# Ledger of designs, part 65: peptides against a protein of PDB entry 5JXT

Target 1, 319 residues: chain A of PDB entry 5JXT
Amino acid sequence: SLLPKKEINVYIGMSEMQVKWYQKILEKDIDAVNGAGGKRESKTRLLNIVMQLRKCCNHPYLFEGAEPGPPYTTDEHLIYNAGKMVVLDKLLKRIQKQGSRVLIFSQMSRLLDILEDYCVFRGYKYCRIDGSTAHEDRIAAIDEYNKPGSDKFIFLLTTRAGGLGINLTTADIVILYDSDWNPQADLQAMDRAHRIGQTKQVVVYRFVTDNAIEEKVLERAAQKLRLDQLVIQQGRAQVAAKAAANKDELLSMIQHGAEKVFQTKGAFGTMAEKGSQLDDDDIDAILQAGETRTKELNARYEKLGIDDLQKFTSESAYE

## One batch from the design tools (peptide; aimed at target 1 E67)

Design b2_p25_2_s1 (made by RFdiffusion4, then SolubleMPNN; from b2_p25_2, 10 letters changed)
Fold by OpenDDE base, seed 4:
Structure b2_p25_2_s1 (fold): chain B 319 residues (1-319), chain A 25 residues (1-25)
Amino acid sequence: as target 1 above (319 residues)
Amino acid sequence: MRPPINEELVKKLEKIADEAFDEGF
C-alpha cells in the first residue's frame, strides 16, 4: 500500500549576499514598496518586484553581475552565497547516505542551470527536464533515471515540466526548491514520486526563505489549497473566484519582512550563526523547527471555513 | 557552465510567472 507522503516546510535564512541583494531590490523601487505611487503604481511593477525577490530567495546569481567573475568558475561560493544551497548541500549528503533518490523541482530553469553546475561540482549524477526539453529527450531522461540500478541520484525538473503525468516512483525524496503560486502544481510534482509503484515513504521538503516574500507565497498557496478543498467538499464550484492578487495583497507580500531585512547586517538565522559550516545537528534542528512550523501552519488553515478564508483575504490587506 | 543571462529568457520567465499569478493559480 502507498504510505501517506510526509511534507515538511524547511525554513531557511538568507545568506549575507542574499540579504544585500534583497535590500537592493527593495531600495530600487522603495516608492512602490511604500505604496507612495498610489493609483499610478501598476500591478505589473509590483509583480516584477515580487519576481525579483523570489529570484533572490532562490539564488543571487540569477541576477546579472552577481556571480564572481570573469572568469566564471563553479566553486564553494555557489553554495555559501545562497541559504537554500547550503541546506541542499547537507541534505543531499544525508539523502545519498540513506540510499534514497531525489527529485528537485523549481519554477526557474535558470536555477536548474545553477543546480547542474552544483551537481557537476559535487560529482552528483543527474537527469534534467525543463520547459525547453524536447519530448523524446524527456522520455530518454525519465527512462535513464528509472532504469534498474540507475546511478542517477538527482532529477532536476521545472515544476510544470514535471507535471506531465510522468512516473518517477524510483525516487522517494522530493525537494521543492521554490513554490508555485498554484499549490496544485506542487502537488502534481509530488505525485510524480508519490504514486502507485512507490515502495518507500515519500518525504517532501519544501524550501522556504524565512522572513521573506516566500513565506507569503506559501501562506497564499495554503489558503488557496484549503479553499479548493472546501469548495470541492461543499459542491460550491462557483465560490472559487480566481481572485488574482490585488495591488494591496502584492504590496503586503513585498513589505513582509522588509523592515527586518533592512535592519539586518549579514546573514539570517542559522546562516548568520554557522553559514556554510552547518553540521548534521544543525540540519536536524532546521528540519525539526520546520516540522513544527509546518504543523502550526496546517493547524491554522484546517480550522478555517469558507467564510473565514474569504474574510482572511480581506484582513491580510490591512496588517 | 551556465549560459550567460539571457534578458529575453528572464522576461519570458517573468511573463510566465505573471501569467501564473494573473490566472489566480
Scores: peptide ipSAE 0.022, ipTM 0.382, DockQ to the pose 0.025
OpenDDE base, seeds 1, 2, 3, 5: peptide ipSAE 0.007, 0.049, 0.006, 0.013; ipTM 0.381, 0.470, 0.408, 0.348; seeds 2, 5 fail the geometry check

Design b2_p25_2_s2 (made by RFdiffusion4, then SolubleMPNN; from b2_p25_2, 9 letters changed)
Fold by OpenDDE base, seed 5:
Structure b2_p25_2_s2 (fold): chain B 319 residues (1-319), chain A 25 residues (1-25)
Amino acid sequence: as target 1 above (319 residues)
Amino acid sequence: MRPPIDEELVKKLEKIADEAFDEGF
């Protein structure tokens, strides 16, 4: 029988470089971040800020002029300059040692380019599929990954390209390096490994930058998923949350953790204490804390009804 | 080595993310 998937949110501190870039993004649009634009502030401007903050949470080298060079060389700086890469680098060593195989999903094809350079640098064998990959090349990559005795350890996918009904049950670990705004896209990605033919316990690690916008993205995705479930259960199909985040909700998401980011000198949390020197005990502590916070997050939304979820703004999540 | 930043690709990805946000929430 297929075992239930285990989902763990992995809350990760920003590197010093990420904190500096996150500050710069907020400072560039400080009037919008402070709500000084009021009703005149465009939704598009706030969405652009959200997207830049999400890029920062993924990797600072997604910005022009952030990568050290010339010469541009792949080295340890590719890892220690992003909190998610520090955790990924340790986690992949464990995953490989236990004889597991891993799917890594991102929304950003440019992040997959960083992960390819990382795979080459660490000597990990990988496959890649994104939105630009030709149909024949997708089939070839899937077949190469799934073949008996495949030396391919990692499959790199964009979440939506991986959603195309493919079977990747030869992997038992899923890493969501970032999250889709639509929680159904992430579920469809997980279901590439968590399907008929899987023989192992599927574990999903969702990377979430702590004290940053990604916590609010995760909360809103969890809220939507619960609302969709309740709407289906109650037969209220017309109540489907088409309510795109309003300006005030986007502003609240941007403001989340901003004060602490401005007050911080250096890295956040475990990245401040250990940086790239995370040991096995530090990773176990991060995973245990993440499992606790995941249970707490789920328990919060399980108590809410449809009417609560429809009125629920990201600020009322703390009451 | 990562390819140079394609600004048109970045704008397309931002648009897809914005559309996904507007449809997804």
Scores: peptide ipSAE 0.062, ipTM 0.537, DockQ to the pose 0.025
OpenDDE base, seeds 1, 2, 3, 4: peptide ipSAE 0.047, 0.063, 0.069, 0.047; ipTM 0.529, 0.542, 0.558, 0.561; seeds 2, 3, 4 fail the geometry check

Design b2_p25_2_s3 (made by RFdiffusion4, then SolubleMPNN; from b2_p25_2, 10 letters changed)
Fold by OpenDDE base, seed 3:
Structure b2_p25_2_s3 (fold): chain B 319 residues (1-319), chain A 25 residues (1-25)
Amino acid sequence: as target 1 above (319 residues)
Amino acid sequence: MRPPVDEELVKKLEEIADKAFDEGF
């Protein structure tokens, strides 16, 4: 029988470089971040800020002039300059020692380019599929990964490209490096490993940058998923079509953790204490804290009715 | 090798995520 999947949100502090770039993004549009533009502030301007903050949470080298050089070389700086890469690097070593195989999903093909350079630097054998991958090359990559005795450890996928009906039950670990705005896209990605033919316990690690916009993206995705479930159960199909986030919701998401980011000198949390020198006990502590916060998040939304879930209830980071 | 960050690629990523946001909510 297929074992139930385990889902753990992994809350990760920003590196010093991420904090610096996150501050720079907020400072560039500080009047918009403070709501000083009021009703006149463009929704497009707020969406652009959200995008830059999500790029920062993924990796600083997604910005022009962020990567150290010349010379432009792949080295340990690729890892220690992003909190998610520090945790990923330790977690992949553990996963490999356990004889597991891993799917890594992202929304950003340019993040997959960083992960390819990382895989080469660490000597990890991988496959890749994104939205630009030709149909024939996609089939070839899947077949090479699923081959009996395949030496391919990692599969790198964009979430939406990986969602397309493929079977990847030869992997038992799923890492969501970032989250889709639609929680169903992430579920479809998980279901590539968590399907008939899986013989192992599937574990899903969802990376979430702590004290940043990604916490609010996750909360909103969890709210939407619960709403969709209740709508299906109650037969109220018309309630699921909520309009795109309003300006006040976007502003609240941008403001979340911004004050603490401005006050921070250096890195956040375990990244400030250990940087790239995380050990196995530090990883276990991060995973245990993440499991607790995941249960608390789910329990919050399980108690809410449809009418409550129709309201975005993000507390202001400045109240 | 990661390609240099070009402004056009940044704009395309912004458009993709704006679209993903609008589809997500």
Scores: peptide ipSAE 0.060, ipTM 0.574, DockQ to the pose 0.027
OpenDDE base, seeds 1, 2, 4, 5: peptide ipSAE 0.036, 0.034, 0.040, 0.031; ipTM 0.514, 0.506, 0.537, 0.505; seed 4 fails the geometry check

Design b2_p25_2_s4 (made by RFdiffusion4, then SolubleMPNN; from b2_p25_2, 9 letters changed)
Fold by OpenDDE base, seed 3:
Structure b2_p25_2_s4 (fold): chain B 319 residues (1-319), chain A 25 residues (1-25)
Amino acid sequence: as target 1 above (319 residues)
Amino acid sequence: MRPPIDKELVEKLEKIADEAFDEGF
């Protein structure tokens, strides 16, 4: 029988470089971040800020002039300058030692380019599929990964490209390096490993930058997923109208953790204490804390009805 | 090797993500 998948949100502090770039993004548009533009602030400007903050949460080298150089070389700086990479680097060593195989999903093909350079730097054998990968090359990559006795440890995928009905049950670990705005896209990604033919316990690690916009992205995705489940259960064919994020919701998402980011000198949380020197006990502590917060998040939305979920806006980070 | 970050690629990533946001919301 297929075992239920275990899903864990992994809450990760920003590196010092991420904090610096996160501050710079907020400062560039500080009037918009403070709501000083009011009704005149464009939704597009707020969306752009959201996108830059999400890029920062993934990796600061997604910005022009962020990568140190010349010379431009892949080295340990690729890892320690992003909290998610620090945790990923330790987690992949554990996963490999256990004889597991891993799917890594991201929304950003440019993050997959960083992960390719990381895989080469660490000597991890990998496959890659993104939105630009030709159909024939996708088939070849899937077949190479799924081959009996394949030496390919990692499969790098964009979430939407990996959603295309493929079977990857030869992997038992799924890492969502970032989250889709549509929680169904992430579920479809998980279901590539969590399908008929899987023989292992599937574990899903969802990376979430702590004290940043990604917490609000996750909360909104969890709310939407619960709403979709209740709508299906009640037989209401009213797809809750895609309540396009209003300006106030976008503003609240941008403001979340911003004050603490401005006050922070250096890195956040475990990244401030240990940086790239995380041990196995630190990883276990991060995973245990994440499992607790995941249960609390789910329990918050499980108690809400359809009408509550439709009205539920996260309180402003400044109220 | 990561391709250089050019302005057009940044704008394209921003657009994809704006589209993903509008699909998600």
Scores: peptide ipSAE 0.061, ipTM 0.707, DockQ to the pose 0.027
OpenDDE base, seeds 1, 2, 4, 5: peptide ipSAE 0.026, 0.041, 0.024, 0.058; ipTM 0.649, 0.663, 0.647, 0.703; seeds 2, 4 fail the geometry check

Design b2_p25_3 (made by RFdiffusion4)
Pose (drawn by RFdiffusion4):
Structure b2_p25_3 (pose): chain A 317 residues (1-241, 244-319), chain P 25 residues (1-25)
Amino acid sequence: SLLPKKEINVYIGMSEMQVKWYQKILEKDIDAVNGAGGKRESKTRLLNIVMQLRKCCNHPYLFEGAEPGPPYTTDEHLIYNAGKMVVLDKLLKRIQKQGSRVLIFSQMSRLLDILEDYCVFRGYKYCRIDGSTAHEDRIAAIDEYNKPGSDKFIFLLTTRAGGLGINLTTADIVILYDSDWNPQADLQAMDRAHRIGQTKQVVVYRFVTDNAIEEKVLERAAQKLRLDQLVIQQGRAQVAAAANKDELLSMIQHGAEKVFQTKGAFGTMAEKGSQLDDDDIDAILQAGETRTKELNARYEKLGIDDLQKFTSESAYE
Amino acid sequence: SFPPIDEEWVEEMEELADEAFDEGF
């Protein structure tokens, strides 16, 4: 029995420093922010703003000249200058206290570099797979974290790095520091720890910058994820739109017994006998429209699970 | 130079981490 994973959006604010940088990004190109300029502008200008705001929602130190002036030290300012780092610090502390281990995913390798400095600062044992990591290296990194009684606690990965089918069931908590545009990418990262061999409840925490660009980014991915489900669930429809032996057999046998019983004429003919007054015609049209409504209202309401014929139906016996 | 640290906001983020963890477990 594999427990369904718990997926929680943790909505996070921004530090005072992030607001300063967030405002500068929006100010430096306020024209495009207010939707000015021609409609012919290429997508490049707006997408550059998206990248900067994404970096800003992650950590301000991703911008050069942002860290407090030289010389540079690695201290508590690494934590308190990014809202996500403040939430993560107490979250990671609580995770280790309960005997849990955690996979931390991110879109940006420069952010895992910042998380490396944090792990060394707090004394956390950790592993990293980067996507810019050689094959033999990540094999050892997987094994080191999966070793029985492993010294490691945190596993730093990029959402894409490892490839398909890698196993990290020696962890039961997943933290998505930032989200991906395609939902299958984040869902695959969660299934590094949420797969066969996982014994404990998998909990996934997704850091989201509330009232900023990442909340809006998340709604779109949630929509694209919902669209994918509808396509996959309806993937049986085109193969259904020939005729089975039973389908052909049912068409022929339908009402055949009543035909054999009949010596004279059938229904509408036996009761009225090829002569029809106005009242008889009106009863035929009223009975037909009623049957037509009930038939259409029954089938136009159905779904793919009702229309889909099982392959075992072809096993006529 | 160092940017100031807002203690009340840090406390709110720490409470948020507690609530998120307790929801998970």

Design b2_p25_3_s1 (made by RFdiffusion4, then SolubleMPNN; from b2_p25_3, 10 letters changed)
Fold by OpenDDE base, seed 5:
Order: sequence, then structure tokens, then C-alpha cells
Structure b2_p25_3_s1 (fold): chain B 319 residues (1-319), chain A 25 residues (1-25)
Amino acid sequence: as target 1 above (319 residues)
Amino acid sequence: MYYPVDEKKIEELRELADKAFDEGF
């Protein structure tokens, strides 16, 4: 029988470089961040800020002129300049040692480019599929990854490209490097490994930048997923249509952690304390804290009814 | 969080979520 997935949110502090870039993004649009634009601030401007903050949470090298160089060389800076990469680097080493194989999903094809450079730098054998990958090349990559005795450790996928019905049950670990606004896209990604033919316990690690926009993206995705479940369970399909992030919700999401980011000199949390020197005990602590917070998050939304979830979308804009 | 094991219900949830994304995000 297929074992249930184990899902763990992994809450990760920003690197010093991420904090600096996050501050710059907020400062550039500080009038919008402070709500000083009032009714004049466009939803499009707020969405652009959200997208820049999400890029920052993923990797600062997603910004032009952020990568140190010339010379542009892949080195340890690719890892220590992004909190998610520091955790990924340690986690992949553990996963490889246990004889597991990994799917890594992101929304951003440009982040997969960084992850390819990282894989080459660490000597990890990988496959890649994104939205631009030709159909024949997708088949070839899947077959190469799934072949008996494949030496490919990692499969890099955009979440949407991975959603296209492919079977990757030869992997038992899924890393969601970021989250989709649509929680179903992430579930579809997980279901590439968690399907008939899987023989191992599938473990899903969802990376979440702590004290940043991604916590609110995760909360909104969890709320939407719970609402969608309840709507299907209650046969009330017409109620789901209110899921459009309003301007005040986007503003609240942008403001989340902004004060702490402005007050912080250097990195956040474990990244401030240990940086790239995270050991196995630090990773275990991060995973344990993540497992606890994941249970708490789930327990918060599992108690809510449809009407509560619809109100909470309005009230979370005022906290 | 409980996910429906029924593939049809999962697909219905996907379609609803995709529609809500295209209309609102």
C-alpha cells in the first residue's frame, strides 16, 4: 500500500544578502509598503512588490547585478547568500547518504538555472524540465531519471511543468523550494513521487522564508486549500470564487516581517548564528521546529469552517 | 491537512483552484 506523505514546512532565515535586498525592495516602494498611496496604489504595483520579495526569498542572484563578479564563478557564495540554499545543501547531503532521490520544484525557471549551477558545483547528477523544455526532451529526461540504476540524484522541475501527469515514483523526497499561490499545483508536484509504484515513504520539504512574504503566501495557500476541500465536501462549489487577493491582503502580506527586516542588521535566525556552518544538529532543530509549526498551521485551519475561512481572508488583512 | 485520496476529487479541486487563480491572482 502507498504510505501517506510526510509534509514538513522548513522555515528558513534570510541570509545577510537577502535581508539587504529585501530592505531595498521595500525602500524602493516604501510609500506603497506604508499604505501612503491609499486608494491610488495599483494592485499591479503591489503584485510586482510581492514578486520581487518572492524572488529575494528564493535567491538574491535573481536580481540583475546581485551576483558577485566579474569573474562570474560558481562558488560557496551561491550557497551562503541564500538561506534556502544553505539548508538545501545540508539536506541534500543527508538525503543522498540515505540512498534517496529528490525532486526539486520551483515556480521560477531562473531559480532552476541557479540550482543547475549548484548541482554542477557539488557534482550532483540531475535532470531538468521546465515550461520551455521540448516534449521529446521531457520524455528523454523522465526516462533517464526513471531508468533502473539511474545515476541521476536530482530532478529539477518547474511546479507547472511537473504537474503534467508525469510519473517520478523513483524519487522519494520532494523539495518545494517555493510555494505556488495555487496549493493544488504543489499537490500535483508531490503526486509525481507519491503515486502508484512508489515503494518508499515520500517526504515533502516545503521551504518557507521565515519572517517574510512567503509565510503569508503559505498561509493563504493553506487557507485556500482548506476552503477548496470544504467546498467540495459540502457541495458548495460557487463559494470558491472569492479567492482573489484584494489590495489590502497584498499590502498586509508585503508588510509582514517588514519592520523586523528594517530593524535587522545581518542575517535572520539560524543564518545569523551559524550561516553556512550549519551542522546536522542545526538541521535537525530546523526540521523539528518546522514539523511543530506545520502541525500548528494545519490545526489552525482544520478547525475553521467555510464561513470562518471567508472571514479570516478579510480579518488577516487587519492584523 | 487531509488530502482526498480520490483522484477525481483531487482533479476537481485542481480545476477550482486554477480557475480561482486565473480570475484573481
Scores: peptide ipSAE 0.010, ipTM 0.335, DockQ to the pose 0.013
OpenDDE base, seeds 1, 2, 3, 4: peptide ipSAE 0.007, 0.008, 0.020, 0.006; ipTM 0.365, 0.360, 0.413, 0.357; seeds 3, 4 fail the geometry check

Design b2_p25_3_s2 (made by RFdiffusion4, then SolubleMPNN; from b2_p25_3, 11 letters changed)
Fold by OpenDDE base, seed 4:
Structure b2_p25_3_s2 (fold): chain B 319 residues (1-319), chain A 25 residues (1-25)
Amino acid sequence: as target 1 above (319 residues)
Amino acid sequence: MYYPVNKELIEELEKLADKAFDEGF
C-alpha cells in the first residue's frame, strides 16, 4: 500500500549576502515598497519586485555581478552565500547516507544551473530536466534515473517540466527548493515520486526563506489549496477563484519582513549563529521547528470555512 | 545600473503566474 507522503516546510534564514541583496532590492524600489506610488504604481512593478525578492531567497548569484569573480570558479562560496544551499548541502549528505534518492524542484532554470555546479562540486551524480529540454532528452534522463542500480542520486527539475505525467517512484525524497504560486503545480511535482510503484515513505521538504516574501507565497498557496478543496467538497462551482493577486496583496507580500531585514546586520536565524558550520543537530532542530510550524500552518487553514477564507484574503489586503 | 529586467523571464513568469492563476487561481 502507498504510504501517505510526509510534508515538512523547512524554514531557512538568509545568508549575510542574501540579506544585503534583499535590502538592495527593497531600497531600489523603496517608493513602491512604501506604497508611495498609490494608484499610479503598476501591478507589473510590484510583480517585478516580488520576482527579484524570490530570486534573492533562492540564490544571490541569480543576479548579475553577485558571483565573486573573475575568475568565476565553483567553491564553498556557492553554498555559504545562500541559506537554502547550506541546508541542502547537509540534508543531501544525510539523504545519501540513508540510501534515499532525491528529486529537487525549482521554478527557476537558472537555479538548476547553480545546482548543477553544486552537484559537480560535491561529486553528486544527477539528471536534469527543464522547460527547454527536448522530449527525447527528457525520456533519456528519466530512463537513466529510473534504471535499476542507477548511480544517479539527484534529479533536478523545473516544477512545471516535472509535472508532465513522469514516473519517478525510484526517488523517495522530494525537495521543493522554491514554491509555485499554484499549489497544484507543487502537488503534481510531489506526485512524480508519490504514486503507484513507490515502495518507500515519501518525504517532501519545502524550503521556505524565513522572514521573507516566500512565507507569504506559501500562505497564499496554502489558502488557495484549502479553498479549492472546499469548493470541490461543497460542489460550489460558483466560488470564483479570486483573480490574480491585486496590488494591495502584492504590496503586503513585499512589505512582509522588510523592516526586520533592514534592521538585520549579517545573516538571519541559524545562518547568523553557525553560517556554513551547521551540524547534524542543527539540521534536526531546523527540521523539528519546520514540522511544528507546518502543523500550525495546516491547523490554521483546516479550521477555516469558505466564507472565512474569502474574508481572510480581504483583511490581509488592508493590514 | 538597471539590471535588465529580463522581459522574457518576466513575461514567462507573468505567463506562468497568469497561467497558474488562470488554471485555477
Scores: peptide ipSAE 0.013, ipTM 0.419, DockQ to the pose 0.021
OpenDDE base, seeds 1, 2, 3, 5: peptide ipSAE 0.014, 0.009, 0.007, 0.006; ipTM 0.396, 0.418, 0.376, 0.357; seeds 1, 2 fail the geometry check

Design b2_p25_3_s3 (made by RFdiffusion4, then SolubleMPNN; from b2_p25_3, 8 letters changed)
Fold by OpenDDE base, seed 4:
Structure b2_p25_3_s3 (fold): chain B 319 residues (1-319), chain A 25 residues (1-25)
Amino acid sequence: as target 1 above (319 residues)
Amino acid sequence: SYPPVDEELVEKLRKLADEAFEEGF
């Protein structure tokens, strides 16, 4: 019998380098962040800021001139300069010791490039599929990963490329390194491991940069998912289609956590205390805190009716 | 080099973040 999947949001502080880059992104487009120009900033400009902030939450080396060099060499700096990489590095060691195998999903193919460099640096054997991967090469990578006794520990996927109806039930751990704006894309990614033929408990770790835009991306995705579920249950299929973020929603998402980011002289949370020196107890504490916050987040949205969720979307509809 | 933090900018962003957080509950 297929066990229910366990989903845990893993809330991760930014590294010092991420904080500095996050500040720099906000400062560069401050007139758009403040709405101060009297002209309602273009939705396109706000979407660009959101995209840069999400890149920063993933890895600062997604920006030109952020990587130390020349020479550009993969070293421990690839890990300690991104909070998600520090947690990933410790979590993968645990997963490997447990005899588990892992799917890592991202929205960003350029983040998969960084994760390939990381896999090579740590000596992890991996497969990769992204949006540019040829159909034949996708089949070959899936077959190589799924083969009996495969030495491939990690599968790197873009969420949308992994959304194609592939079976990866030879993995029991799913890491969502980032979240899609559409929660259905992330569910489809999880369902690559959580499917008929799975023999283990599937655990999904969703990485979320704490005190940053990714919390609001997650909240919006959770709201949408709850609305979609309630709409399906009530047979009202027509209401769900309009959920593109408006300008005011995008602005509020950009502003979230910005104060604390500007007040912070170093790293955030556990990254400030220990940086790359996180131990197994620190990871257990992060996972336990994440499990608690995940339950609280779910409980917040489970109590909301359709009318409450629709009010949240309709107060945003006066353009 | 990282640009120096504009403290006036930080204070504006603070107020806007607080206002947006209060309006979002």
Scores: peptide ipSAE 0.023, ipTM 0.439, DockQ to the pose 0.019
OpenDDE base, seeds 1, 2, 3, 5: peptide ipSAE 0.021, 0.022, 0.022, 0.022; ipTM 0.458, 0.481, 0.466, 0.510

Design b2_p25_3_s4 (made by RFdiffusion4, then SolubleMPNN; from b2_p25_3, 8 letters changed)
Fold by OpenDDE base, seed 4:
Structure b2_p25_3_s4 (fold): chain B 319 residues (1-319), chain A 25 residues (1-25)
Amino acid sequence: as target 1 above (319 residues)
Amino acid sequence: MYYPVDEEKVKELEEKADEAFDEGF
């Protein structure tokens, strides 16, 4: 029988470079971040800020002129300048040592480019699929990854391209490097490994930048998923909550953790204490803390009815 | 209900994410 998947949110502090870039993004649009634009502030401007903050949470080299160079060379700086890469680098060593194989999903094709450079730098054998990958090349990459005795350890996928009904049950670990605004896209990505034919316990690690926009993206995705489940159970098709965040909701998301980011000198959390020098005990502590916070997050939404979940979306619109 | 992922929409949305990446410079 297929074992239930284990899902763990992995809460990761920003590197010093990410904190500096996160501050710079907020400062560039400080009037919008402070709500000073009022009714004149465009939803598009707020969405652009959210996208820049999400890029920063993924990797600072997603910004022009952030990468050290010229010459542009892949080195340890690719890892230590992003909190998610520091955790990924340690986690992948553990995953490989246990004889597991891993799917890594992102929303950003350009983050997959950084992950390719990382795979080459560490000597990890990989496959890649994104939205630009031709249909024939997608089939070839899937077949090469799923081949008996394949040397391909990692599969890099955009979450949406990975959603196309493909079978990747030869992997037992899923890393969501970032989250989709639609929690169903992430579930569809997990279901590539968590499907009929899987023989191992599937473990899903969802990377979440701590004290940043991504916590609010995760909370909203969890709220939406719970609402969708309750609506399906109650047969009430009419409670398709407006799928698009309003301006006040986007503003609240942008403001989340901003004050603490402005007050921070250097990195956050375990990244401040150890940076790239995380050991196996630090990773175990991060995973254990993440498992606890994941249970707490789920327990908040499991107790809420449809009316309570609808009120939470409305009360955040009247402050 | 598996929504058939419209491959063209996936590509268009990735291209728009990449363009919003490039236009945001």
Scores: peptide ipSAE 0.021, ipTM 0.519, DockQ to the pose 0.017
OpenDDE base, seeds 1, 2, 3, 5: peptide ipSAE 0.021, 0.020, 0.020, 0.018; ipTM 0.491, 0.539, 0.567, 0.519; seed 2 fails the geometry check

Design b2_p25_4 (made by RFdiffusion4)
Pose (drawn by RFdiffusion4):
Structure b2_p25_4 (pose): chain A 317 residues (1-241, 244-319), chain P 25 residues (1-25)
Amino acid sequence: SLLPKKEINVYIGMSEMQVKWYQKILEKDIDAVNGAGGKRESKTRLLNIVMQLRKCCNHPYLFEGAEPGPPYTTDEHLIYNAGKMVVLDKLLKRIQKQGSRVLIFSQMSRLLDILEDYCVFRGYKYCRIDGSTAHEDRIAAIDEYNKPGSDKFIFLLTTRAGGLGINLTTADIVILYDSDWNPQADLQAMDRAHRIGQTKQVVVYRFVTDNAIEEKVLERAAQKLRLDQLVIQQGRAQVAAAANKDELLSMIQHGAEKVFQTKGAFGTMAEKGSQLDDDDIDAILQAGETRTKELNARYEKLGIDDLQKFTSESAYE
Amino acid sequence: KSEDDVVLPDLSYEELEELVKEAKL
């Protein structure tokens, strides 16, 4: 029995420093922000703003010249200058206290570099797979974290790094520092720990910058995830739109017994006998329209699970 | 310091304009 995973959006604000940088990004190209300029502009200008706001929502130290002036130290400012780091610090502390281990995923390798400095600062044992990591390296990194009684606690990965089918069930908590544009990428990262061999409840925390660009980014991915489900669930429809032996057999046998019973004429003919007054015609049209409504209202309401013929139906016996 | 290879969104211009505009404080 594999427990369904718990996915929780953790909505996070921004530090005072992030607001300064967030405002500068929006100011440096306010024209494009207000939707100015021609409609012919290429997508490059707006996408550059998206990248900067994404970096700013992650950590201000991703911008050069942002970290407090030289010389550079690694201290508490690494935590309190990014809203996500403040939430993560207490979250990681609580995670270790309850005997849990955690996979931390990110889109940006420069952010895992910042998380490396944090792990060393707090004394956390950790592993990293980067996507810019050799094959033999990440094999050892997987094994090190999966070793029985492992010294490690945190596993730092990029959402895409490892490839398909790698197993990290020795962890039961997943933290998505930032989200991906295609939902299958984040969903695959969660299934590093949420797969066969996982014994504990898998909990996934997704850091989202509330009232900023990442909240809007998330709604779109949730929509695209909903669209994918509808396509996959309806993937049986085109194969259904020939005729089975039973389908052909049912068409022929339908009402055949009543035909054999009949010596004279059938229904509409036996009761009225090829002569029809106005009242008889009106009853035929009223009974037909009624049957037509009930038939259409029954089938236009159905779904794929009702129309889909099982392959075992072809096993006529 | 190194650079990142980040995946870009698959969005239209109007959708990007609305996204950036709604990101304003």

